# Peptides against a protein of PDB entry 6FBK, part 3

Target 1, 90 residues: chain A of PDB entry 6FBK
Amino acid sequence: EDTGVRVELAEEDHGRKSTIALRLWVEDPKKLKGKPKDNGAIEFTFDLEKETPDEVAQEMIESGFFHESDVKIVAKSIRDRVALIQWRRE

## One batch from the design tools (peptide; aimed at target 1 E51 E59 M60 E62)

Design b1_p9_6_s3 (made by RFdiffusion4, then SolubleMPNN; from b1_p9_6, 3 letters changed)
Fold by OpenDDE base, seed 3:
Structure b1_p9_6_s3 (fold): chain B 90 residues (1-90), chain A 9 residues (1-9)
Amino acid sequence: as target 1 above (90 residues)
Amino acid sequence: KRKFIVTPL
């Protein structure tokens, strides 16, 4: 399902590292319950072996990027991209 | 604390 939040690789993935660089931004703000204060792309690293999309989404809320009511939609966006990356590595 | 880098679209 389209969450309105886009997540892409911020670097080429050669499938060698457990850590990847991701970039996240809002494409369709109508899908969110809250209104993000910033309209930029958020770049961050993600450890495929140690971290979870839900925990990273929580950290984004704590940093003030999104409203707490949107944590699940943000987490889903990250999860979907991470799953896609892992599928391509197999 | 996780590092987040924000850039313009």
Scores: peptide ipSAE 0.800, ipTM 0.955, DockQ to the pose 0.920
OpenDDE base, seeds 1, 2, 4, 5: peptide ipSAE 0.798, 0.799, 0.798, 0.798; ipTM 0.955, 0.955, 0.955, 0.955

Design b1_p9_6_s4 (made by RFdiffusion4, then SolubleMPNN; from b1_p9_6 with R2K)
Fold by OpenDDE base, seed 5:
Structure b1_p9_6_s4 (fold): chain B 90 residues (1-90), chain A 9 residues (1-9)
Amino acid sequence: as target 1 above (90 residues)
Amino acid sequence: MKEFKVTPL
């Protein structure tokens, strides 16, 4: 599914650590209900053992990057990319 | 609070 939000690795993943570096940005703003605060890419770490896509998305909302109505689409974007990364690690 | 860094596209 095309969420309009892209998530990619910000750094090379060697598959050894429980943390990964991600980069998230809006590719198609028409798919969002609200207007994003920034027009750049958001870089952040993601702990595969301690964090969840939904909780990280909530933190982005609290930081003002997205409207609360878009929390689910942001969380899905993160979840889908994390799943792909985990599958590659196997 | 989680840290987020914004970079240009």
Scores: peptide ipSAE 0.789, ipTM 0.954, DockQ to the pose 0.904
OpenDDE base, seeds 1, 2, 3, 4: peptide ipSAE 0.787, 0.788, 0.788, 0.786; ipTM 0.954, 0.954, 0.954, 0.954

Design b1_p9_7 (made by RFdiffusion4)
Pose (drawn by RFdiffusion4):
Structure b1_p9_7 (pose): chain A 83 residues (1-30, 38-90), chain P 9 residues (1-9)
Amino acid sequence: EDTGVRVELAEEDHGRKSTIALRLWVEDPKDNGAIEFTFDLEKETPDEVAQEMIESGFFHESDVKIVAKSIRDRVALIQWRRE
Amino acid sequence: PKREFKVKH
């Protein structure tokens, strides 16, 4: 399927960086803006950041697993491109 | 710890 939540890199991926800057926004919901944040790959969880975005007023409380996966896919996509 | 979110419109 599709999530409709786009999560992309914010800064050039340099490798061997334990923290990455990401940008998240929504195009299909099935603040209306972009959300930039940092993510620690070896420590932080996509579900943790998703909940923070919940507790910060971006999405609904039960819409957490969906946003958590959208971030997770980008983290996965960055590490697969990192081989 | 909590983080800061930068929002662009």

Design b1_p9_7_s1 (made by RFdiffusion4, then SolubleMPNN; from b1_p9_7, 4 letters changed)
Fold by OpenDDE base, seed 5:
Structure b1_p9_7_s1 (fold): chain B 90 residues (1-90), chain A 9 residues (1-9)
Amino acid sequence: as target 1 above (90 residues)
Amino acid sequence: SKRKFIVKK
């Protein structure tokens, strides 16, 4: 499903380490219930072994990037990209 | 959280 939130690799993935660099930004703000505070792309690292999309999404809300009502849509966006990356690694 | 977020505009 199109969440309106785009997530891409911020660096080339060689499939060697458990951490990856991601870039997240809003493509369609109409898909969100709240209005994002920032309009730029957010770059961050994600540990495939230790972290979860839900926890990272919560941290983004705590940092003020998104409204709490959009935590699940943000988490889904991250989850979908991570799943795709993991599939590509196999 | 202590997570580092870098904003690119």
Scores: peptide ipSAE 0.735, ipTM 0.922, DockQ to the pose 0.784
OpenDDE base, seeds 1, 2, 3, 4: peptide ipSAE 0.732, 0.733, 0.734, 0.732; ipTM 0.921, 0.921, 0.921, 0.921

Design b1_p9_7_s4 (made by RFdiffusion4, then SolubleMPNN; from b1_p9_7, 5 letters changed)
Fold by OpenDDE base, seed 4:
Structure b1_p9_7_s4 (fold): chain B 90 residues (1-90), chain A 9 residues (1-9)
Amino acid sequence: as target 1 above (90 residues)
Amino acid sequence: MKKEFRVIR
């Protein structure tokens, strides 16, 4: 399902680290209930062992990047990309 | 600790 939010690796994943670098940005703002504060991309690390998409999305909302009503769509976007990365590591 | 986010515009 297209969330309108894109998440990609910000670096090559060699499958060796538990932490990956991600880049997240809005491709289709109409899919969001709120308006993003920024027009840029957000880069962050994601710990595959310790962090969850929901908690990272919540921190992103608390940082003011997205409206609270969009936490689930942001979390889903992160989750979907993380799943793909983990599948590639297999 | 609050997670760090880098904004690229």
Scores: peptide ipSAE 0.762, ipTM 0.928, DockQ to the pose 0.882
OpenDDE base, seeds 1, 2, 3, 5: peptide ipSAE 0.761, 0.762, 0.762, 0.762; ipTM 0.928, 0.928, 0.928, 0.928

Design b1_p9_8 (made by RFdiffusion4)
Pose (drawn by RFdiffusion4):
Structure b1_p9_8 (pose): chain A 83 residues (1-30, 38-90), chain P 9 residues (1-9)
Amino acid sequence: EDTGVRVELAEEDHGRKSTIALRLWVEDPKDNGAIEFTFDLEKETPDEVAQEMIESGFFHESDVKIVAKSIRDRVALIQWRRE
Amino acid sequence: SRREFKVTK
């Protein structure tokens, strides 16, 4: 399927960086803006950041697993491109 | 710990 939540890199991926800057926004919901944040790959969880985005007023409380996966896919996509 | 979010509208 599709999530409709786009999560992309914010800064050039340099490798061997434990923390990455990401940008998240929504195009299909099936603040209306972009959300930039940092993510620690070895420590932080996509579900943790998703909940923070919940507790910060971006999405609904039960919409957490969806946003957590959208972030998770980008983290996965970055690490696969990191071989 | 909490984090900061930069929002661009």

Design b1_p9_8_s1 (made by RFdiffusion4, then SolubleMPNN; from b1_p9_8, 4 letters changed)
Fold by OpenDDE base, seed 5:
Structure b1_p9_8_s1 (fold): chain B 90 residues (1-90), chain A 9 residues (1-9)
Amino acid sequence: as target 1 above (90 residues)
Amino acid sequence: MKKEFKVIK
């Protein structure tokens, strides 16, 4: 499903590390319940072994990037991209 | 530790 939030690799994934670099940004703000604080992209690392999309999304909200009502849509965006990356590694 | 987020504009 199109969340209106896009997540892409910020660097090449050689499939060797448990960590990946991601870039996240809003493509369709109408899909969000709240208004994002910033209009830019957010770059961050994601540890495939230690982190979860829900926890990372919650940290983004605590940092002020998104409203708490949008935690699940942000988490889903991260989860969906991570799943695709993991599939590509196989 | 708090996670780091880098804003790209």
Scores: peptide ipSAE 0.741, ipTM 0.923, DockQ to the pose 0.872
OpenDDE base, seeds 1, 2, 3, 4: peptide ipSAE 0.739, 0.740, 0.740, 0.740; ipTM 0.923, 0.923, 0.923, 0.923

Design b1_p9_8_s2 (made by RFdiffusion4, then SolubleMPNN; from b1_p9_8, 5 letters changed)
Fold by OpenDDE base, seed 5:
Structure b1_p9_8_s2 (fold): chain B 90 residues (1-90), chain A 9 residues (1-9)
Amino acid sequence: as target 1 above (90 residues)
Amino acid sequence: MKKEFRVIK
């Protein structure tokens, strides 16, 4: 499902570390219930062993990047990209 | 620790 939120690797993944760098931005704001705080991309690390997409999405809400109503769509976007990255590591 | 986010414009 197209969430309107895009997530990509912010660095080359060599498959050696449990931590990856991600970049997230809004591609289609119509799919969000709230208005995003910024029109830029958000860069952050993601620990494949310790963190969850839902927890990271909640941290973004607490930081004011997205409205609470959009936490699930943000989390799904992160989850879907992480799943693809994990598949490529096999 | 609070997670760090960097905005790229």
Scores: peptide ipSAE 0.752, ipTM 0.925, DockQ to the pose 0.871
OpenDDE base, seeds 1, 2, 3, 4: peptide ipSAE 0.749, 0.749, 0.751, 0.751; ipTM 0.925, 0.925, 0.925, 0.925

Design b1_p9_8_s3 (made by RFdiffusion4, then SolubleMPNN; from b1_p9_8 with S1M R2K)
Fold by OpenDDE base, seed 3:
Structure b1_p9_8_s3 (fold): chain B 90 residues (1-90), chain A 9 residues (1-9)
Amino acid sequence: as target 1 above (90 residues)
Amino acid sequence: MKREFKVTK
């Protein structure tokens, strides 16, 4: 499913660390219920062993990047990318 | 602590 939100690796993944660098941005704002204030990319680290996409999405909303009604679509975009990264590591 | 987010354009 196309969430309208893109998530990519911000660094090359050699599969050696539990922490990865990610970059997230809105590709199709029509998929969101709220209207993002800026159109930049958000870079952050994600611990594959300790953190969850839903909690990171909640933190993005608390920081003012997205409307609270869009937490699930943002979380899904992170979850889908993390799953792909983990599948490639196997 | 609060998560760090870096915004780039």
Scores: peptide ipSAE 0.695, ipTM 0.910, DockQ to the pose 0.816
OpenDDE base, seeds 1, 2, 4, 5: peptide ipSAE 0.692, 0.693, 0.691, 0.694; ipTM 0.910, 0.911, 0.910, 0.911

Design b1_p9_8_s4 (made by RFdiffusion4, then SolubleMPNN; from b1_p9_8, 3 letters changed)
Fold by OpenDDE base, seed 4:
Structure b1_p9_8_s4 (fold): chain B 90 residues (1-90), chain A 9 residues (1-9)
Amino acid sequence: as target 1 above (90 residues)
Amino acid sequence: MKREFKVIK
């Protein structure tokens, strides 16, 4: 499903580190229940071995980027991108 | 510690 939230690598992935840099932004705000705080992109690191998309999405909400009602859609967007990265490394 | 988020406008 199109979540309206886009997640991309913020750096080249050489498959050598467990930590990657990601960039996340709202592409279609109509898909969200709440109004996003900013129209910019959010850059952050993600540990492929230790962290989960749900935990990161919750931290984004605590930081005020998204409404609590959108935690699952944000988490799904991160999960989908992370899965693609993992598959390409194998 | 809170996660660091960098906003790119």
Scores: peptide ipSAE 0.732, ipTM 0.920, DockQ to the pose 0.809
OpenDDE base, seeds 1, 2, 3, 5: peptide ipSAE 0.732, 0.732, 0.732, 0.732; ipTM 0.920, 0.920, 0.919, 0.920

## One batch from the design tools (peptide; aimed at target 1 I42 F44 S63)

Design b1_p10_1 (made by RFdiffusion4)
Pose (drawn by RFdiffusion4):
Structure b1_p10_1 (pose): chain A 83 residues (1-30, 38-90), chain P 10 residues (1-10)
Amino acid sequence: EDTGVRVELAEEDHGRKSTIALRLWVEDPKDNGAIEFTFDLEKETPDEVAQEMIESGFFHESDVKIVAKSIRDRVALIQWRRE
Amino acid sequence: KREFKIHPKP
């Protein structure tokens, strides 16, 4: 399927960086803006950041697994492109 | 707490 939550890199992916800057926004919901944040690949969880975005007033409380996966896909996509 | 920067959509 599709999530409709776009998550992309914020800074050029340099490799061997344990922390990456990401940008998240929504195009299909099936603040209305972009959300920039940092993510630690070996430590932080997509679910943890999703909950913070919940507790920060971006999405609904039960909309956490969906946003967590959208971030997770980008983390996965960055590491696969990192071989 | 985490810092979130809010910008216009691309």

Design b1_p10_1_s4 (made by RFdiffusion4, then SolubleMPNN; from b1_p10_1, 4 letters changed)
Fold by OpenDDE base, seed 5:
Structure b1_p10_1_s4 (fold): chain B 90 residues (1-90), chain A 10 residues (1-10)
Amino acid sequence: as target 1 above (90 residues)
Amino acid sequence: MKEFKVLPKP
């Protein structure tokens, strides 16, 4: 489903590393309960073996990017993209 | 703490 939050690879994935670079941004702010900061895309690394979408989403909230009420939709956006990336690696 | 890099808007 459309969360209003988009997540894409920030670099080419050759399937060799356990870490990937992701880029996340809000496409439709109406889908969010809170008001995210008015900034550009957020770039970050994601360790496929050590990190989870929920943990990373929570860290984004702690950093002030999103309201705590939107943690689940942010986490879902990351999870869905990571799943697609892992599928391509198989 | 995890590092997040904010890119400029196009």
Scores: peptide ipSAE 0.739, ipTM 0.933, DockQ to the pose 0.797
OpenDDE base, seeds 1, 2, 3, 4: peptide ipSAE 0.738, 0.737, 0.737, 0.737; ipTM 0.933, 0.933, 0.933, 0.933

Design b1_p10_2 (made by RFdiffusion4)
Pose (drawn by RFdiffusion4):
Structure b1_p10_2 (pose): chain A 83 residues (1-30, 38-90), chain P 10 residues (1-10)
Amino acid sequence: EDTGVRVELAEEDHGRKSTIALRLWVEDPKDNGAIEFTFDLEKETPDEVAQEMIESGFFHESDVKIVAKSIRDRVALIQWRRE
Amino acid sequence: EKREFKVHKF
């Protein structure tokens, strides 16, 4: 399927960086803006950041697993491109 | 530590 939540890199991926800057926004919901944040790959969880975005007023409380996966896919996509 | 979000409204 598709999530409709786009999560992309914010800064050039340099490798061997434990923290990455990401940008998240929505194009299909099936603040209306971009959200930039940092993510620690070895420590922080996509579900943790998703909940924070919940507790910060971006999405609904039960919409957490959806946003958590969208971030997770980007984290996965960055590490696969990191071989 | 509280996370900080930079929000760019469309």

Design b1_p10_2_s2 (made by RFdiffusion4, then SolubleMPNN; from b1_p10_2, 6 letters changed)
Fold by OpenDDE base, seed 5:
Structure b1_p10_2_s2 (fold): chain B 90 residues (1-90), chain A 10 residues (1-10)
Amino acid sequence: as target 1 above (90 residues)
Amino acid sequence: MKRQFRVTPL
C-alpha cells in the first residue's frame, strides 16, 4: 500500500555493513492525519540488526517531525524499504 | 543517546 511517505537509500549499499543511511520524506501529505513539522527529507542511520522501524518512527514523533497518529504509517514506510534492501542483499 | 536526524531540502 502507498503510505504517502517515501524512503530511499541516502548512500550506496555494498551489503557489507549492518548499518545503512536512509532518507525519508512526505510525498503525499493527504495520507497523513497530521501535518509534518518540516517539508524536507529526513536523513538517518538504520542498524539492520539492532533497530526496528517502529522504534525509529516513534523517535521521529518524539523529535516532532510527525503527529503521533501517523507513527504506524511512518513505520510501515521504513519497514517496506528495509525489507526491500534486505531482499536485494540475498 | 538520542537519535540524530538531519533535514535537507527536497
Scores: peptide ipSAE 0.746, ipTM 0.927, DockQ to the pose 0.773
OpenDDE base, seeds 1, 2, 3, 4: peptide ipSAE 0.743, 0.745, 0.745, 0.744; ipTM 0.926, 0.927, 0.927, 0.926

Design b1_p10_2_s3 (made by RFdiffusion4, then SolubleMPNN; from b1_p10_2, 5 letters changed)
Fold by OpenDDE base, seed 4:
Structure b1_p10_2_s3 (fold): chain B 90 residues (1-90), chain A 10 residues (1-10)
Amino acid sequence: as target 1 above (90 residues)
Amino acid sequence: MKRVFRVTPF
């Protein structure tokens, strides 16, 4: 499913660390129920072994980036990218 | 600790 939210690596992944840098931004705001407050790319670190997309998405909502009703769509976007990165590593 | 988010405006 096209979430309308893009997530990409913010750094080259050499597959050595469990920690990766990600960049997330809204590509199609019509897919979101709420309106994001910021207009830009959000960069953050994600630990492939210790963190979950849902928890990170919740933190983004708490930080005011997205409306609470969009937590699942944001989480899915992160999850899908993480899965792709994992597939490339294995 | 709060998660660090860095925003780069378009």
Scores: peptide ipSAE 0.726, ipTM 0.923, DockQ to the pose 0.888
OpenDDE base, seeds 1, 2, 3, 5: peptide ipSAE 0.723, 0.725, 0.725, 0.725; ipTM 0.923, 0.923, 0.923, 0.923

Design b1_p10_2_s4 (made by RFdiffusion4, then SolubleMPNN; from b1_p10_2, 6 letters changed)
Fold by OpenDDE base, seed 5:
Structure b1_p10_2_s4 (fold): chain B 90 residues (1-90), chain A 10 residues (1-10)
Amino acid sequence: as target 1 above (90 residues)
Amino acid sequence: MKRKFIVTPL
């Protein structure tokens, strides 16, 4: 389903590295239970082999970007984009 | 180490 959170590649993916740069932002705040502090795009590195969407989402909560009640919706947004990127690499 | 997050305006 539509999480209201958008995740895109922040750099061109040549499929040669296990690490990718992602950009995440809120597109529909009505889908979130809490209210994000800032309405900007969050850029971060993601290791396709070592890291998980849930870990990164939790780190965003700890950094204060989202309320803890929205950790799963944020994680799903990252997971869906990562899966798409991996499918395109095959 | 803490993860690095870079925030930019939309």
Scores: peptide ipSAE 0.746, ipTM 0.928, DockQ to the pose 0.807
OpenDDE base, seeds 1, 2, 3, 4: peptide ipSAE 0.745, 0.745, 0.746, 0.746; ipTM 0.927, 0.927, 0.928, 0.927

Design b1_p10_3 (made by RFdiffusion4)
Pose (drawn by RFdiffusion4):
Structure b1_p10_3 (pose): chain A 83 residues (1-30, 38-90), chain P 10 residues (1-10)
Amino acid sequence: EDTGVRVELAEEDHGRKSTIALRLWVEDPKDNGAIEFTFDLEKETPDEVAQEMIESGFFHESDVKIVAKSIRDRVALIQWRRE
Amino acid sequence: KREFTVKPKP
């Protein structure tokens, strides 16, 4: 399927960086803006950041697993491209 | 607390 929540890199991926800057926004919901944040790959969880975005007023409380996966896919996509 | 920067959509 599709999530409709786009999550992309914010800064050039340099490798061997334990923290990465990401940008998240929504195009299909099936603030209306971009959300930039940092993510620690070896420590922080996509679910943790998703909940923070919940507790910060971006999405609904039960819409957490969906946003958590959208971030997770980007983290996965960055590490696969990191071989 | 985590900080979020909100900007217009690309």

Design b1_p10_3_s4 (made by RFdiffusion4, then SolubleMPNN; from b1_p10_3, 5 letters changed)
Fold by OpenDDE base, seed 5:
Structure b1_p10_3_s4 (fold): chain B 90 residues (1-90), chain A 10 residues (1-10)
Amino acid sequence: as target 1 above (90 residues)
Amino acid sequence: MKKFIVLPKP
């Protein structure tokens, strides 16, 4: 389903590293319960072997980017994109 | 602590 949060690769993925660079931004704020920080996009690395979408989403909440009530929708957005990237690597 | 880089809104 459409989470209203978009996640894309911030760099080309050649499938050689366990870490990837991602870019996340709010496309439809109506899908979120809280009001996210007014920014363009958030860029970050994601370790495919060590990190989880839920942990990264929680860190975004702790950093103040999103309200805690939206942690699951943010995590889902990251998870869905990571899954697509992993499928392309196979 | 994880580093998050905030990019400017175009």
Scores: peptide ipSAE 0.724, ipTM 0.931, DockQ to the pose 0.783
OpenDDE base, seeds 1, 2, 3, 4: peptide ipSAE 0.724, 0.724, 0.723, 0.723; ipTM 0.931, 0.931, 0.931, 0.931

Design b1_p10_4 (made by RFdiffusion4)
Pose (drawn by RFdiffusion4):
Structure b1_p10_4 (pose): chain A 83 residues (1-30, 38-90), chain P 10 residues (1-10)
Amino acid sequence: EDTGVRVELAEEDHGRKSTIALRLWVEDPKDNGAIEFTFDLEKETPDEVAQEMIESGFFHESDVKIVAKSIRDRVALIQWRRE
Amino acid sequence: PKREFKVTPL
């Protein structure tokens, strides 16, 4: 399927960086803006950041697994492109 | 620590 939540890199991916800057926004919901944040690959969880975005007033409380996966896919996509 | 989010318009 599709999530409709776009999560992309914020800074050039340099590799061997344990923290990455990401940008998240929504195009299909099936603040209306971009959300920039940092993510620690070896420590932080997509579900943890998703909940913070919940507790910060971006999405609904039960919309956490959906946003967590959208972040997770980007983290996965960055590491696969990292071989 | 509390996370900080930078929010900008699309």

Design b1_p10_4_s1 (made by RFdiffusion4, then SolubleMPNN; from b1_p10_4 with P1M)
Fold by OpenDDE base, seed 5:
Structure b1_p10_4_s1 (fold): chain B 90 residues (1-90), chain A 10 residues (1-10)
Amino acid sequence: as target 1 above (90 residues)
Amino acid sequence: MKREFKVTPL
C-alpha cells in the first residue's frame, strides 16, 4: 500500500554494516492526517539490528516533523524500505 | 541521546 511517504537509501549499501543511512520525505501529503512541519527530505541513520521503524517514527513525531496521528503511516514507510533492503542483502 | 535528523530541500 502506498503511504504517501517515500524512503530511500541516502548512501550506497555495501551490506557489511548493521547501520544504514536513509532519506524520508512526503510524496503525497493527502495521505497524511496532519500537516508535516517541513517539506524537505529527512536524513537519518538506522541500525538494522538494534532499532525498529516504530521507534524511529515516534522520534520523528517527538521532533515535530509529523503529527502523532501519522506515526503508524510513517513507521510503515520505514518498515517497508528496511524489509526490502534486508531482502536484497540475502 | 536524541536522534539526529538532517533536513535537506527536495
Scores: peptide ipSAE 0.743, ipTM 0.926, DockQ to the pose 0.923
OpenDDE base, seeds 1, 2, 3, 4: peptide ipSAE 0.740, 0.741, 0.741, 0.742; ipTM 0.925, 0.926, 0.925, 0.926

Design b1_p10_4_s2 (made by RFdiffusion4, then SolubleMPNN; from b1_p10_4, 3 letters changed)
Fold by OpenDDE base, seed 5:
Structure b1_p10_4_s2 (fold): chain B 90 residues (1-90), chain A 10 residues (1-10)
Amino acid sequence: as target 1 above (90 residues)
Amino acid sequence: MKRVFRVTPL
């Protein structure tokens, strides 16, 4: 399902580190209930072994990037991209 | 520590 939130690798993944660099941005704001703080791309690192999409999404809410009602849609967008990256590493 | 987020223009 299209969440309206896009997540891509911010750097080349060599499959050797547990951490990856990601870039997240709103592609279709109509899919969100709230209004995002910024219209730019949010860059961050993600530890494939220690972190979860839900906790990262929650941290984005706490930082003020998204409304709390959109935490699950943001988490899903991260989860879907992370899963794809994990599959490509196998 | 708080997570570091960097915002860049699209």
Scores: peptide ipSAE 0.739, ipTM 0.926, DockQ to the pose 0.919
OpenDDE base, seeds 1, 2, 3, 4: peptide ipSAE 0.737, 0.737, 0.736, 0.737; ipTM 0.925, 0.926, 0.925, 0.925

Design b1_p10_4_s3 (made by RFdiffusion4, then SolubleMPNN; from b1_p10_4, 3 letters changed)
Fold by OpenDDE base, seed 3:
Structure b1_p10_4_s3 (fold): chain B 90 residues (1-90), chain A 10 residues (1-10)
Amino acid sequence: as target 1 above (90 residues)
Amino acid sequence: SKRVFRVTPL
């Protein structure tokens, strides 16, 4: 399902590190219930072994990037990309 | 600690 939020690798993944660099931005604001603060690309690192998409999404909410009502779709967008990355590593 | 986020123009 299209969340309206896009997540991609910010670096080439050689499948050797447990941490990856990600870039996240709003592609379709109509999918969001709230109004995003800024329309930029958010870059961050993600530990594939220790962190969860839901926790990272919550931290984005706390940082003021998204409304609390959109935490689940943000988390889903991260989860979907992480799943693809892990699939490619298999 | 607070997570580090870097925002850049699209």
Scores: peptide ipSAE 0.753, ipTM 0.929, DockQ to the pose 0.918
OpenDDE base, seeds 1, 2, 4, 5: peptide ipSAE 0.752, 0.752, 0.753, 0.752; ipTM 0.929, 0.928, 0.928, 0.930

Design b1_p10_4_s4 (made by RFdiffusion4, then SolubleMPNN; from b1_p10_4, 3 letters changed)
Fold by OpenDDE base, seed 5:
Structure b1_p10_4_s4 (fold): chain B 90 residues (1-90), chain A 10 residues (1-10)
Amino acid sequence: as target 1 above (90 residues)
Amino acid sequence: PRRVFRVTPL
């Protein structure tokens, strides 16, 4: 399902590291309940072995990027991209 | 939060 939130690799993935660089931004704000703090792309690293999409999404909320009611949609967008990256590594 | 987030223009 289209969450309205885009997540892409911020760097080339060689499949050798457990950490990847991601970039997340709002493509369709109508899919969100609240209004994002900023309209830019959020860049961050994600550890495929230690971190979870839900935890990262929660941290984005705590940082004020999104409204708490949108934590699940943000987490889903990250999860979907991470899963795709992991599938490509196989 | 401990996580570092960098915001850049689209």
Scores: peptide ipSAE 0.760, ipTM 0.935, DockQ to the pose 0.814
OpenDDE base, seeds 1, 2, 3, 4: peptide ipSAE 0.757, 0.757, 0.758, 0.759; ipTM 0.930, 0.930, 0.930, 0.930

Design b1_p10_5 (made by RFdiffusion4)
Pose (drawn by RFdiffusion4):
Structure b1_p10_5 (pose): chain A 83 residues (1-30, 38-90), chain P 10 residues (1-10)
Amino acid sequence: EDTGVRVELAEEDHGRKSTIALRLWVEDPKDNGAIEFTFDLEKETPDEVAQEMIESGFFHESDVKIVAKSIRDRVALIQWRRE
Amino acid sequence: SKRTFKVKPL
C-alpha cells in the first residue's frame, strides 16, 4: 500500500553519522506544513518520534503507528542505500 | 531532553 506521509533527508547523507536530519510532510491523509527533526539511528525509534509528533499537535493520537512507519521506511531506505 | 521540531510552510 501507501502511507501518504513523505519523509525525506534534510541534510546530505554523509554516512557514518549516527544522527540524521529528516523532513516529514503529508500529501494524502487517507499545521499543513513540513516538519524537520533529527533522528538517531542506533538509539531513537520511529514510534518514539511519532508519539512526540503526536504530543506536539501534528497528528491524532491513534495515528501514531502510521507516522511511525513512514519515518521507519525512510530510516530503512537510508540504511539500504547505505548498504 | 525535549525534541525540537522545526515547522515550515509547504

Design b1_p10_5_s1 (made by RFdiffusion4, then SolubleMPNN; from b1_p10_5, 4 letters changed)
Fold by OpenDDE base, seed 5:
Structure b1_p10_5_s1 (fold): chain B 90 residues (1-90), chain A 10 residues (1-10)
Amino acid sequence: as target 1 above (90 residues)
Amino acid sequence: MKRKFIVTPL
């Protein structure tokens, strides 16, 4: 389903590295239970082999970007984009 | 180490 959170590649993916740069932002705040502090795009590195969407989402909560009640919706947004990127690499 | 997050305006 539509999480209201958008995740895109922040750099061109040549499929040669296990690490990718992602950009995440809120597109529909009505889908979130809490209210994000800032309405900007969050850029971060993601290791396709070592890291998980849930870990990164939790780190965003700890950094204060989202309320803890929205950790799963944020994680799903990252997971869906990562899966798409991996499918395109095959 | 803490993860690095870079925030930019939309």
Scores: peptide ipSAE 0.746, ipTM 0.928, DockQ to the pose 0.947
OpenDDE base, seeds 1, 2, 3, 4: peptide ipSAE 0.745, 0.745, 0.746, 0.746; ipTM 0.927, 0.927, 0.928, 0.927

